# Designs tried in a protein design run: peptides against a protein of PDB entry 6EJA. Part 65

Target 1, 276 residues: chain A of PDB entry 6EJA
Amino acid sequence: VEYMPANPVRIAFVLVVHGRASRQLQRMFKAIYHKDHFYYIHVDKRSNYLHRQVLQVSRQYSNVRVTPWRMATIWGGASLLSTYLQSMRDLLEMTDWPWDFFINLSAADYPIRTNDQLVAFLSRYRDMNFLKSHGRDNARFIRKQGLDRLFLECDAHMWRLGDRRIPEGIAVDGGSDWFLLNRRFVEYVTFSTDDLVTKMKQFYSYTLLPAESFFHTVLENSPHCDTMVDNNLRITNWNRKLGCKCQYKHIVDWCGCSPNDFKPQDFHRFQQTARP

## One batch from the design tools (peptide; made by RFdiffusion4, then SolubleMPNN)

Design b2_p14_4_s4 (from b2_p14_4, 9 letters changed)
Fold by OpenDDE base, seed 3:
Structure b2_p14_4_s4 (fold): chain B 276 residues (1-276), chain A 14 residues (1-14)
Amino acid sequence: as target 1 above (276 residues)
Amino acid sequence: ELDDVSFHGDGDLP
């Protein structure tokens, strides 16, 4: 018998979309849509066609909104973190949307639980934050991510400016840029004026692929560190042998990888599987 | 099915 919570959590799904991924977005949206949750969608500033389509969707559902602001984002750009942070602030200011968890998704990452399972799970662990770490050599992670390098996002390019040091006293961590964060931690990240949050926001504003490390690092070094769970409740088809081709060198002064895309049938398969 | 290493960075340019 599945656990049925008396006070089920409500989820704010944040989608950051660009290009002409209308079909992928539609598929993802249909898969995750529920009347009890909230959906906040950011469309890249350059993706006007997609923006129009998303606006049409938002008009059909009262629990779907589109960001009134739009950023021009690039692969690995610091602007992605800015997008998430601003979205978090917006969502916290929406008093008519009583969400309990912040969740981001992409077409390459699919939830491994049904809505009922996800809600039941999060309702049981509503005080926890779910971030998946790389789980291996942290030095390798830092090196591969270029966290010891200074980057500047400008003119749709991530410019490598030079070397930098990791701030003293900070334990850097990271991995997946897909996470499940409870409202309390989102409030902390958004409104805290402590040295940690302030310093990390500054540090990661010049960081490549910031979303893969910022929230991990902030959480683990914060008073909320005991709330971390090394799981993001989703599956990503990572295969570095196939996906690491330095294919983004035209956008960033660094090499990067891409995960493999899932097919709809894969999504359904994973939705049927309960993973602890 | 199984994830390898779940981050995008792959080091400096060749």
Scores: peptide ipSAE 0.330, ipTM 0.822, DockQ to the pose 0.716
Fold by OpenDDE base, seed 1:
Structure b2_p14_4_s4 (fold): chain B 276 residues (1-276), chain A 14 residues (1-14)
Amino acid sequence: as target 1 above (276 residues)
Amino acid sequence: ELDDVSFHGDGDLP
């Protein structure tokens, strides 16, 4: 019998969706839906068909809402962070949704835990934040991510304007843009007026792939730094040899990668990662 | 072979 927590955490799932993948979204939604959690969905401004479909779903479930605002986002765009930050603010203002954790999801990531396991785990570690770091050479990460470069999102393109310096005294970190953040840290990020949060919001408004680094960096340099856990409880098939083809150069003035589909040969990793 | 690195950036344009 799995441990049932006395005070189970409730999760706010944030989904940022675009395109025509209505069926895929429905499948994912069915897989992750639970009556005790909350679902806040942002649909790209340009995806009107998908928006209509999502609205229909939201009308059927009291714990599903759609953002009243919609952004036109691009791969690697700074606007993605804006989307998350605004969603966080919205969720904090929803007093009728008592969520404990913020979780974003992608179809490319596979959760390694069942809902019950996830809830049990997060209930035990409700004061922790789960962010997966790159785990290697940080200098290499900075170079590969272009964190020392200034980008401007304009006209559905990320323009590289030039070089920049990382703010003094800031330890930059990053990795996966899929994270599990507790409400307390989300409140800090949303409402803090300290120098760290203010400077980082400004810095990352001109950053490529900001969600892969912003929360890591803010957390590790904040008074909440001791709450970081280097795990996002997900498996993603990252094979850079296959997934890094600079396929986004038409959108961003930088090279990027995509995760790959899992193959039967990759299943051994599931066994290792899923070990309790 | 799976890469343990989980980020999208891959450096400057060629």
Scores: peptide ipSAE 0.298, ipTM 0.807, DockQ to the pose 0.843
Fold by OpenDDE base, seed 5:
Structure b2_p14_4_s4 (fold): chain B 276 residues (1-276), chain A 14 residues (1-14)
Amino acid sequence: as target 1 above (276 residues)
Amino acid sequence: ELDDVSFHGDGDLP
């Protein structure tokens, strides 16, 4: 018998999509759609066909909306964080959508829980934030991510301008850019005018792969630091030996990696994945 | 085979 919460959480799913993978998006949407949740979809400014398709979907479901603004994002670009932050603001201003959690999804990861399990779990831990850390040497993470480097997104490229220092007194963390954030923390990130949020927004506007570190860092240095759970309730087929080929050097002045597709032989990995 | 390190950065250009 599955636990049924008395006051189930409602989720705002934010989808940042691009390209022409309409069918894949449709499949993903159908897999995660529920009448009690909310879906806010950003379509890349360059993906007009996909935008038209998504608009059609949004007209069919009252709990599906498309961002009226559209950004052109690149791999590792600071604009991705801007997209999330603006989406968060929009969602908080939608008073008719009483969501409790902010969740982003991609086709590159696999949810380890069903909707019912997810809702039950989040309803039990509604005061927590779920961010998966890199889990290794922090100095290595900083070095590999280039957090001590200044980047500028311009003309569809991430330009490395020089070196920079991590702000004093800030404990930097990061890892997965797929997270589950409660409304309270999203409100804090969106509307707080404290020194932490202000400085971090500025800092990460010149950061490579900002979504992999911004929310971790802000949370851990905030009054909400005790709400962090080192898990994002999903798995991703990360294999740096295979996925790290510096294949993004044409887009960013840095080396990057890609997650790998799951294969049938990867099934054993699912069984070994720890659950919260 | 599956890494527990889930981030995209891989250091400076060679």
Scores: peptide ipSAE 0.316, ipTM 0.816, DockQ to the pose 0.844
Fold by OpenDDE base, seed 2:
Structure b2_p14_4_s4 (fold): chain B 276 residues (1-276), chain A 14 residues (1-14)
Amino acid sequence: as target 1 above (276 residues)
Amino acid sequence: ELDDVSFHGDGDLP
């Protein structure tokens, strides 16, 4: 049910982009831009041309900013989590941007709902966090994600160093690395000094694509655990025939799938897909 | 057909 909320939530959209996503970024930005929301864009350190383009955009919109820091991230790299965490800290320190939700996006992922629907929905459930779980056997998830393996990001490569144990007492979960997090939980993740947050930040700094599991795991083991909703309100273009060929062995000492960027011809999927 | 998990193991193909 759609309604006009009395106090509509404002969203901080975080976009992590690299040089080959110029056209896709433009499409994404046009699709998600709204004057009442905020957009914080990280451009890969190696993507200077894209960075210049994004800077030009940011100068045109008061609610669009570019990270003053830039990281060199790789597919599956732990540094992606660092990027999100730093972005979260930055956004919390921006007192002039009163955002209520943190949403990360890429060109391979689109929100299913319109802005009005999304805002209405999140305004109704402003105390909830939306993370999509893998929906499979947890032990299998751990094995497939290599969570029981130790990885080190170095020289633009994820090196597998050996085996490791899951921290005792921690219920590991994960799934989509696209999430909708409320400000309160982001504050917790950013500023908490409890054992959970501290240990998980350490653990996931040596993890493959930690964003697929870090926030899930932290949330489910935190005092905020009751706020989890197993839905990220988006669709990802997971074409396994195209994206699952173990094609990134030269970057990551593990096999995996990469999502495909949405193309204009994929738009029909958005119209036909409905989620509660 | 849709999967929310990127990695699928060492040397394995989905």
Scores: peptide ipSAE 0.203, ipTM 0.745, DockQ to the pose 0.396; fails the geometry check

Design b2_p14_5_s1 (from b2_p14_5, 8 letters changed)
Fold by OpenDDE base, seed 3:
Structure b2_p14_5_s1 (fold): chain B 276 residues (1-276), chain A 14 residues (1-14)
Amino acid sequence: as target 1 above (276 residues)
Amino acid sequence: EFDDVSFHGEGEPP
């Protein structure tokens, strides 16, 4: 029997989907769906078939909505961060959705906890933010991510314009682009006009793979830095040998990797795994 | 099975 808190947190799940991943999306959605949570889905502007399917789902569930705006996103594009930031703003403006946590998911990144476990855990730590860092050489991270390079997203391509410096006084961090953020921090990121948030939004608008570093960096340099937990409460199937082939060089002037999607049979195994 | 990669960036193309 799992502990049920007196005031359980409610989660806003944000899904950014594209292509022909209808089957994978359906599987993940069914796995994470609960009546007490909220689901906000962005479908790539170019994925009309998927959009129609997602709209059908949203009509069946009152706690599922689709973004009225749609961006054309690319691998590693700065627009992904824009998508998250806009979705955060939208969710904060939805007064009828009293969510406590913002969570993004993909088919390649699956929660290792059941809903009850997740809710119980987050309810106990509702003031914390969960971001998984790379946990290694930060200089290597910066180099591999190209954070010291200036990128411009234009015409469905990430153009490398040149070199740049990391802003002075900023401790850059990053890792997984899958995170669990509490409402308070989301409010800060969305509405703060301080120098940190303003400068970082500007900096990361010209950044490759911005979601893997923006929230980490903002949080760790903010007044909310003490709320960081180095854990995203999920498992990702990273296989560098298989997933790192510089396969996106036609889209971005950089090399990158992709995790592998989990199969349905893998889900049961992960739900039985406990993380410290 | 799983490796130590936790981010997508791989570096400058050769």
Scores: peptide ipSAE 0.269, ipTM 0.802, DockQ to the pose 0.816
Fold by OpenDDE base, seed 1:
Order: sequence, then structure tokens, then C-alpha cells
Structure b2_p14_5_s1 (fold): chain B 276 residues (1-276), chain A 14 residues (1-14)
Amino acid sequence: as target 1 above (276 residues)
Amino acid sequence: EFDDVSFHGEGEPP
């Protein structure tokens, strides 16, 4: 029998979607939808068809909303972080949505728990933040991510302008841009005026793939550092041999990877993934 | 078979 918490956490799921993947979005939505959670969906400014479809869904469910603002985002663009930060602010201002956790989702990642398991787990660890780190050489991570390079997002392109220094006294970390953040930390990130948050917001406004490092870095250098859990409770097929072909060089002045599709024979990996 | 790396960056273009 699954443990049933007395005060179950409620989750704000944030979806950032683009293109014409209405069917895929619908399937994912059906898979993750629950009446006790909240769903906040941002549709790329250029994806009008998808926007219309998502609006239709939002009208059918009281716990589904669409961002009234829309950004034009690109792979690895700094604007993705802006999208998350603005979404966080919006969600905090929605007093009628008492959410406890912020979770972003993509069609490329797979949850390893059922809704009941997820809720039970997060209810037990409601004071923790779940961010998956790269788990290797940090210097290599910085180099691979281009964190020591200055980028400018302009005209649907990430321009590499030159080298930059990482702020002194900051321990940089990162990894997956899929995370589970508790409301308290989201409040801190959104409203804090301390030097850490201020400097990092500025720094990451010129950063490639900012969501893969911003929250990790802020958390680990903040008074909330002891809430860090190195897990995002997901599985993503990161086979760099297959997914890393520098295929985004036309969009960004950098090389990147894409997650790969899972195959039936990969199922054993799901069973080997441990809980944090 | 699977990398334990979870980030997208691959480095400077050749």
C-alpha cells in the first residue's frame, strides 16, 4: 500500500512548448494531469497554432492556465531562463493556486514515479530542492557549457561575444535543466535582493543554456544550500555519441546535444534508477 | 551505454 500523506503537496507544472506538437502535448498532458495540481503553459510567440490549441485546453480545466505573455525562445537561449523566472513570479502571484513545488517538464524526459509516488515522496521531502548535477569535472562542465563565455541573444541567435570571468566567490554548478523546486526557494529566487541573486540574474542573462546552471548555482551559494538533492526524479536518454552532432551551430555559436529516444531494450535502465 | 551527464553543452564549434 502506498503511503498517503496527511498534507499532500500540490505541484505547479510549467510547460514551455513550441512548434506544432499538439498531439504530443496532448498525450503528455493526459499522462500528467491531476485535479489537485496546477498547470501553467507558455507557448512560443511564433507558435500560434499551438497557442490556440493550448488555449482550448485551458478553457476546459480550471487548474490549467496559459501565460498571457509569450516569448520567442531558441535552443540554449538566455530567454528560456527569463521564461521560467517570469512564470515563477506569475505563479507566486496566483493566490488561488496554493502550489508547493515547481516542476518543469519536457517530452524528452520520463518520470520514474507515478503521481501518487511523486506526491508521497515530495510530501515527505517538501523542504528539499531537487536538481541533478553533471556529476563530473566541474571545470569540464564550465568549458562544455561555455559558462566562461559571454553570449547575447539577438535576432533568434545566441551570439558569442567573447570571454568572461565567473564571479569570484561563486561556486558554479549545473546539469539538468529539469528540476523540482519548492515554493520557498522559488520565492527566494523571485524576490530576493541579495547580491547573489542580483549578480546571478545579471550573469545568466548573457549565458548559454542558463536553466542548466542558474538554479544549481544560486541554490548552492544561498542560505538554502542545505536543501540540495542531486536528483530530478527523471530519466533522460543522454547518449552523447548519438545526440551530440553540433546540430545547433546555426542557432547558437556553440555546440550542443539533444536527448535521444528510449528503446524497449532500454527499459532496464528505469528499474535501476534509485530514489534520492 | 547511457551517459551520466545531464547537460546539453558540448563545447566550442570546430
Scores: peptide ipSAE 0.271, ipTM 0.806, DockQ to the pose 0.847
Fold by OpenDDE base, seed 5:
Parts: C-alpha cells; sequence; structure tokens
Structure b2_p14_5_s1 (fold): chain B 276 residues (1-276), chain A 14 residues (1-14)
C-alpha cells in the first residue's frame, strides 16, 4: 500500500507548448491530469491551432487555464524565462488555486513518477526545491552555456553582443530547465525586491537559455539556499546524436543541443531510468 | 545519453 499523506500537496503544472505537438500534449495531459492539481498552459503566440485546441480543453476542466497572454519564444531565448516568471505571478494571483508546488513541463519531458508517488514525495518534502544541477565543473558550465557572454533577444534571434562578468559574490549554478519549486520560493522570486532577485532578473534577461540557470542561481544565493535538492524527478529525451548539431545557430549566436520529443516507443526508458 | 546542459560552446558540436 502506497503511503497517502494526510495533507497532500497540490501542484500547479505549467505547460509551455508550441508547434504541432498536439498529440504529445494530449498524451502528457492525460497522464498527469488529476482533479486536485492545477494546469496552466502557455501556447506560443505563433501556434494558433494548438491554442484553439487547448482552449477547448480548458473549458472542460475547471482546474485548467490558458494564459491570456502569449509570447513568441525562440530556442535559447530569454523570453522563455519571462514566460515562467509571468506564469508564476499569475498563479500566485489566482487565490482560488491553492497550489503548493510549481512544475513546468514540455513535450520533451515527462515525470518519472506516478501521481501518487509524486504527491507522496512532495508532501514529505514540501519545504524543498528540486533543481537538477549539471554536476560538472562550474567554470566549464559557465563557458559552455555562455553565461559570461551578453545576449540580446531581438527579431527572433539571440544576438551575442559581447563579453560580460559574472556578478561578484554570486555563486552561479544551473542544469536542467525542468524544476519543481515550492510556493514559498516562487513567492520569493516573484515578489522579492532584494538585490539578489533584482540583479539576477536583470542579468538573466540578457542570458542565453536563462531557465537552465536562473532558478538554480537565485536559490543557491538566497535565504532559501538550504532547500535545494539536486533532482527534478523527471526524464528528458536527450539524444546528443540527434540533438547536438548546432542546428539552431541561425537563431542563436551559440552552439547547443535540443531535446527530442518523446514517442510511444520511448516509454521503455522510463522503466530503465533509476532516478531517486 | 542524457544531459541536462543544452549548450556546449560557440563552435561546432563536440
Amino acid sequence: as target 1 above (276 residues)
Amino acid sequence: EFDDVSFHGEGEPP
């Protein structure tokens, strides 16, 4: 018998979707949907068909909403972080949605735990934040991610403008852009006016793919630093052979990799992956 | 097979 917590956490799932991933989204939504959770879906500004489909779903479920605002995000763009931050603000302002955790998802990512397992786990560790670190040399991470470079998102392109320095006294970290954040930390990120949050928001607004580093860095340098758990409780369909071809260099003045969408045949990997 | 880091540099893929 699986442990059932007395006060189970409720999750706000933020789904950032675009393009033609309708079937994948449907599968994911069905897999993660529960009446006790909340679902806030952002559809890319350019994906009108998908937006219409998602709106139809939102009308059928009271705990499913679609962002009234829509951003046109690009791969590696800073606007993705803006999407998350705005979603966080929206969710905090929804007083009728008493969520305890913020979890972001895409078609290229999937939770490795069942709902019951996830809820039980998060209920036990409700004061923790789950961010997966790169687990390698930090200096190498900074170089690879171009954190010491200044980027500007403009005209659907990430322009590399020049070099920059990491702010003094800040311990930079990062890794997966998929995270599980408790409400308290989300409140801090959203409403804090301290120097850390203010400076980091500014710094990461000119950062390449800031979602892979912003929350890690803010958390580790914040009064909430002791709440970090180096795990995001999910699997991403990474295949460097397919995803690491600098195929987006026309969009980003940097070379990188992208995850692949999950296919039904990829399900077997969930069974083989042993993440705590 | 799995990596949490997306970018690897300004040049060609390793």
Scores: peptide ipSAE 0.255, ipTM 0.788, DockQ to the pose 0.413
Fold by OpenDDE base, seed 2:
Structure b2_p14_5_s1 (fold): chain B 276 residues (1-276), chain A 14 residues (1-14)
Amino acid sequence: as target 1 above (276 residues)
Amino acid sequence: EFDDVSFHGEGEPP
């Protein structure tokens, strides 16, 4: 059921992009751009050409900004979480951007709802946070994601240093690293000095692809735990045959899968899987 | 068909 909310939510879209996603970024941006939302774009430190292109876009739209800082991130790197966290802080400090939700996007993921549907939905559930869990055995998840292993991002590599324990009293969860977080929870993650946030930031700074687990874990163990919805309202183009070949072992001391960028021919799936 | 988990272990994929 769709309705026009009296006080529609405004979304801060955070796009983390690198050079190989130029065309995909353009497509994504065109698909998601709306005058009522905000777009904060981080371009990988190594992608200078893309950075110049994105800067040109940001100069044309008042609701599009580019991070003045740039990180060099790698597949599976902990620095990706740092990118999100810093972006969250920046966005909270932008008093001229009254956003209500934080949504991260890349060319590998696409919202399954139209803007109007998304806004209507989030306006109805503005107090909720949307994180998709893996939906499997948690112990298996921990093992598969290497959460019980200590990793260090250094010299464009994720080094496996050894074993570690999950912090006592923490229920670890995770799944998709694509999420929809309300401003209140983002404020909590950004500014809270409680033991949970502090310890989890440290823990996940040595975690393999922490964005798939950090926000899930923090939310579920926080006073905001009752706000979790197990849905991220998007589709990720996973192709196990193509994406699960341990192709990144030269970068990460672990085996995993990477999602594929959406191609124009893939968009027909969005219509089939989308629901009101 | 779709999996939200990126990593699957130390070794080769099953």
Scores: peptide ipSAE 0.247, ipTM 0.783, DockQ to the pose 0.403

Design b2_p14_5_s2 (from b2_p14_5, 7 letters changed)
Fold by OpenDDE base, seed 5:
Structure b2_p14_5_s2 (fold): chain B 276 residues (1-276), chain A 14 residues (1-14)
Amino acid sequence: as target 1 above (276 residues)
Amino acid sequence: DFDDVSYHGDGEPP
């Protein structure tokens, strides 16, 4: 009998979807859907068919909404962070959705725990933020992520403009771009006018793969730094042999890796993953 | 291999 918390947390799931992943999205949605949670879905501006399908779903469920705005995002683009930040603002302005945690998902990752387990866990740690760090040499991370490089997203391309310095006094960190953030921290990121948030928003607007580092860096340098947990409670289908072939150099002036979409044959991995 | 890192580096091998 799983312990049911007296005041269970409610989750705002943000799904950023694009392309022809309708079947995968449907599977993911069915797997994570619960009446007590909220689902906010952003469909890429170019994915009109998918958008229509998602709209149909949103009309069937009161706790499912689609972003009225749509961005054209590219792999590694700074616009992805903008998408998350705008979604956070929207969700905070939705007074009828009393969510406690922000969780982003894609077809490339899956929750490790069942809904009940996830809710129980987050209810116990409702004041914590879950961000998975790279766990390696930070200097190497900075170099390989190109954090010391200035990028500009323009014309569906990430242009490398030159070198830049990491702001002084900032401890940069990063890792997975899949995170679990509590409402309090999301409020801080969204509405704070302090130098940290302001400078980091500016800094990461010219950053490659900003979502893999922005929230980590902001959190660790913020008054909320003691709330960080180095875990995102997810399984991502990373296969470097397939995903690290510089396949996006036509889009980004950098070489990077991408996760692979889960296939039915990959589901066996969910059973073998150690729970945090 | 579940390495939650997307970095590769410009011109660097995986």
Scores: peptide ipSAE 0.071, ipTM 0.718, DockQ to the pose 0.402
Fold by OpenDDE base, seed 2:
Structure b2_p14_5_s2 (fold): chain B 276 residues (1-276), chain A 14 residues (1-14)
Amino acid sequence: as target 1 above (276 residues)
Amino acid sequence: DFDDVSYHGDGEPP
């Protein structure tokens, strides 16, 4: 049930973008922009033109900022998690941005709800975290994702160095790397010095596409485990036939694929999708 | 397989 909340949640949207997504980024930004939310944009270190464009946008809106630091990330690179973690820290240190939820977005991912619906929903469930699990055999997930393999990001490549073991006592989970995390959990991930967070940060610094598993795993093994909702409230434009051909083997020592960017003609699909 | 994940086993195309 949707309602107008008395204390509506405010969202920090984090966008991690690179040069080839300029048009898609513009569409996404226009679609998601709201004066009551916050937008923190990381532009790949190599995407200077896009960076200049994004800076122009940030100067026009007080609730839009660009990361002063920029990382050179690759598809599947561990540095993507570093980008998120640093962004989370930055956002927590921005005392003038009282956000309640952290949401990451890309051009290949779109919220299935309107802003009002999303805000109403999250305001009702402000103590929950929304992570979509793979929903399949976990052992198979580990194998397919190469979580039992050690990777090193170096020289714009994810090098597979060998095998590794999943840390004892940790139940690994994962799925979509698009999530909705409440501020409390983000604080935990950012500042906790417990064994779980410490070990997982270390573990996932050598993990292929860590964002698809890190937050799931940390959450489910943390004192916040009861706050997990197996839903990320969004649609990813997956088309295996078109988009998954192991096309990243030139930069990752693993078979991988990516979702397709949404096109304007795809947006009508969101209106037809209902998700509880 | 997995609809919401990006990678698959080496040598094992989706």
Scores: peptide ipSAE 0.077, ipTM 0.725, DockQ to the pose 0.338; fails the geometry check
Fold by OpenDDE base, seed 3:
Structure b2_p14_5_s2 (fold): chain B 276 residues (1-276), chain A 14 residues (1-14)
Amino acid sequence: as target 1 above (276 residues)
Amino acid sequence: DFDDVSYHGDGEPP
C-alpha cells in the first residue's frame, strides 16, 4: 500500500539536451511523463534537429514547454549553470504551472522510484532539498574539481586562466549535479540579492562543472541550510572505466570524468530498486 | 575517487 498524499506535490522536470540524443530523450521522457507534472526542455543552440523533435513533443502535451532561448553549451561549461538558473526563473514566472519541486534529469541519471513513490515521498518532505554530497575529503574535492582554479567559458572552450581562492567564510561542498529542489529554495536562489547568492553566482560563473557544487554550496551557507538532505533519490551510471578518459581536453583545460547513459534495460532494474 | 561526481584532475586521468 502506497501513501497517498492529500495535496500531492507537482514536479517541474528540467531537461537540458543536446546533440543526437533523440532516442535517449524519448525514452527518458516516456519513463518520467505524468499529466500532473511539468516538463521544461532546453535544447542546445547547435542541435536544430533535436530542437525540432522536442518542439513536436511540446505541441502534443500541454504540460511540456521548450525554452524560447537556447544556449550553446559545452561539457563542464559554466553556461550549464546559467541554463539552470534561467530555467528556474522562467518556471517561477509561469504562473499557470504550480510546481513544488525542481528536478533535473538526463539519460545518465534515472529516478529509482516510481512516480507514485516519488510524489508521496516529496509530498511528505516538501520543505526539504535533496542534494547528494561527495561525502569525502572536501579539500581533495576542491582540488580535483578545480574549484581553486579560474575558468572562462569562451568560444566553446573552458579556458583555465589561473588560480583563485575560495571565498572567505564560505563552506564549499558539492557532489551530484542532479538534485531535487523545492520551490522555496529555487525562489531564494533566483531572486535573493543577499551577499551569498550574489557572490556565489559570480564565483561559479568562472567555475568548471558549476552545477556539481553551486547549489550545494549556496544551500549549506544559506538560511535554508537545515533543509538539506544528502540524497538525490536517483541512480547514476558511473562507470569510471568508460567515463574517465580525459575525453574533454579538447574543450576544457582540465581532465575529467562523466557518467554514462543508461540503456533501456537499466530502467527496469532501477524501478525495482528500493533505496532506504 | 569520488562517487557520483565528475571529478577532475590536472593532466592525466586519475
Scores: peptide ipSAE 0.091, ipTM 0.751, DockQ to the pose 0.349
Fold by OpenDDE base, seed 1:
Structure b2_p14_5_s2 (fold): chain B 276 residues (1-276), chain A 14 residues (1-14)
Amino acid sequence: as target 1 above (276 residues)
Amino acid sequence: DFDDVSYHGDGEPP
């Protein structure tokens, strides 16, 4: 029997979707939908068909909304962070949605817990933030991510303009761009005017794959640093040997990877993943 | 054969 918390957390799920994968989105939505949570969906500006489909869903459920604004995002684009930040602001302004956690999802990752387990866990650790770090040496991460390079998103392309320095006094970290953030930290990121948040927002507006590093870096250098948990409570097949083929060089002036599909023989790994 | 890292970047193009 799963522990039932007296004051269960409510989750704001943020989905950033594009293309024409309406059926896949519908399946995912049904899998994660619960009446006690909230769902805020951004549809790429160019995906009009998908937008129409998502709007239909939002009209059927009171706890599902679609962003009234839409951005044209690209793989690795700085605009993805802008999308998350604006979504966070919107969600904080929705006084009728008392959410406790911000969670983003994709079809490429798999939750390791049921809804009840997730809610129970987050209710127990509601003051923590869950971000998965890269797990190796930080210098390698910086090099692989191109964090010491200046990028400009323009004309549906991430242009590499040159080298840059990491801001002085900042300990950079990162990893997965799928995270679980508590409302308190989201408020800090959204409304703080301190030097850290201001500087990092500027820095990451010219950063490739910003969501994989921004929140990690801000959190670890902030007064909230002690709330960091190195886990995002999900599994993704990051077999880099198979998924890293520099397949995005036509979109970004950098090499990138894609997560791989899980196979039945891989499922034993799910049982080995533990809660933080 | 799973990698213990979870990020998309893979370095400068050749």
Scores: peptide ipSAE 0.335, ipTM 0.830, DockQ to the pose 0.833

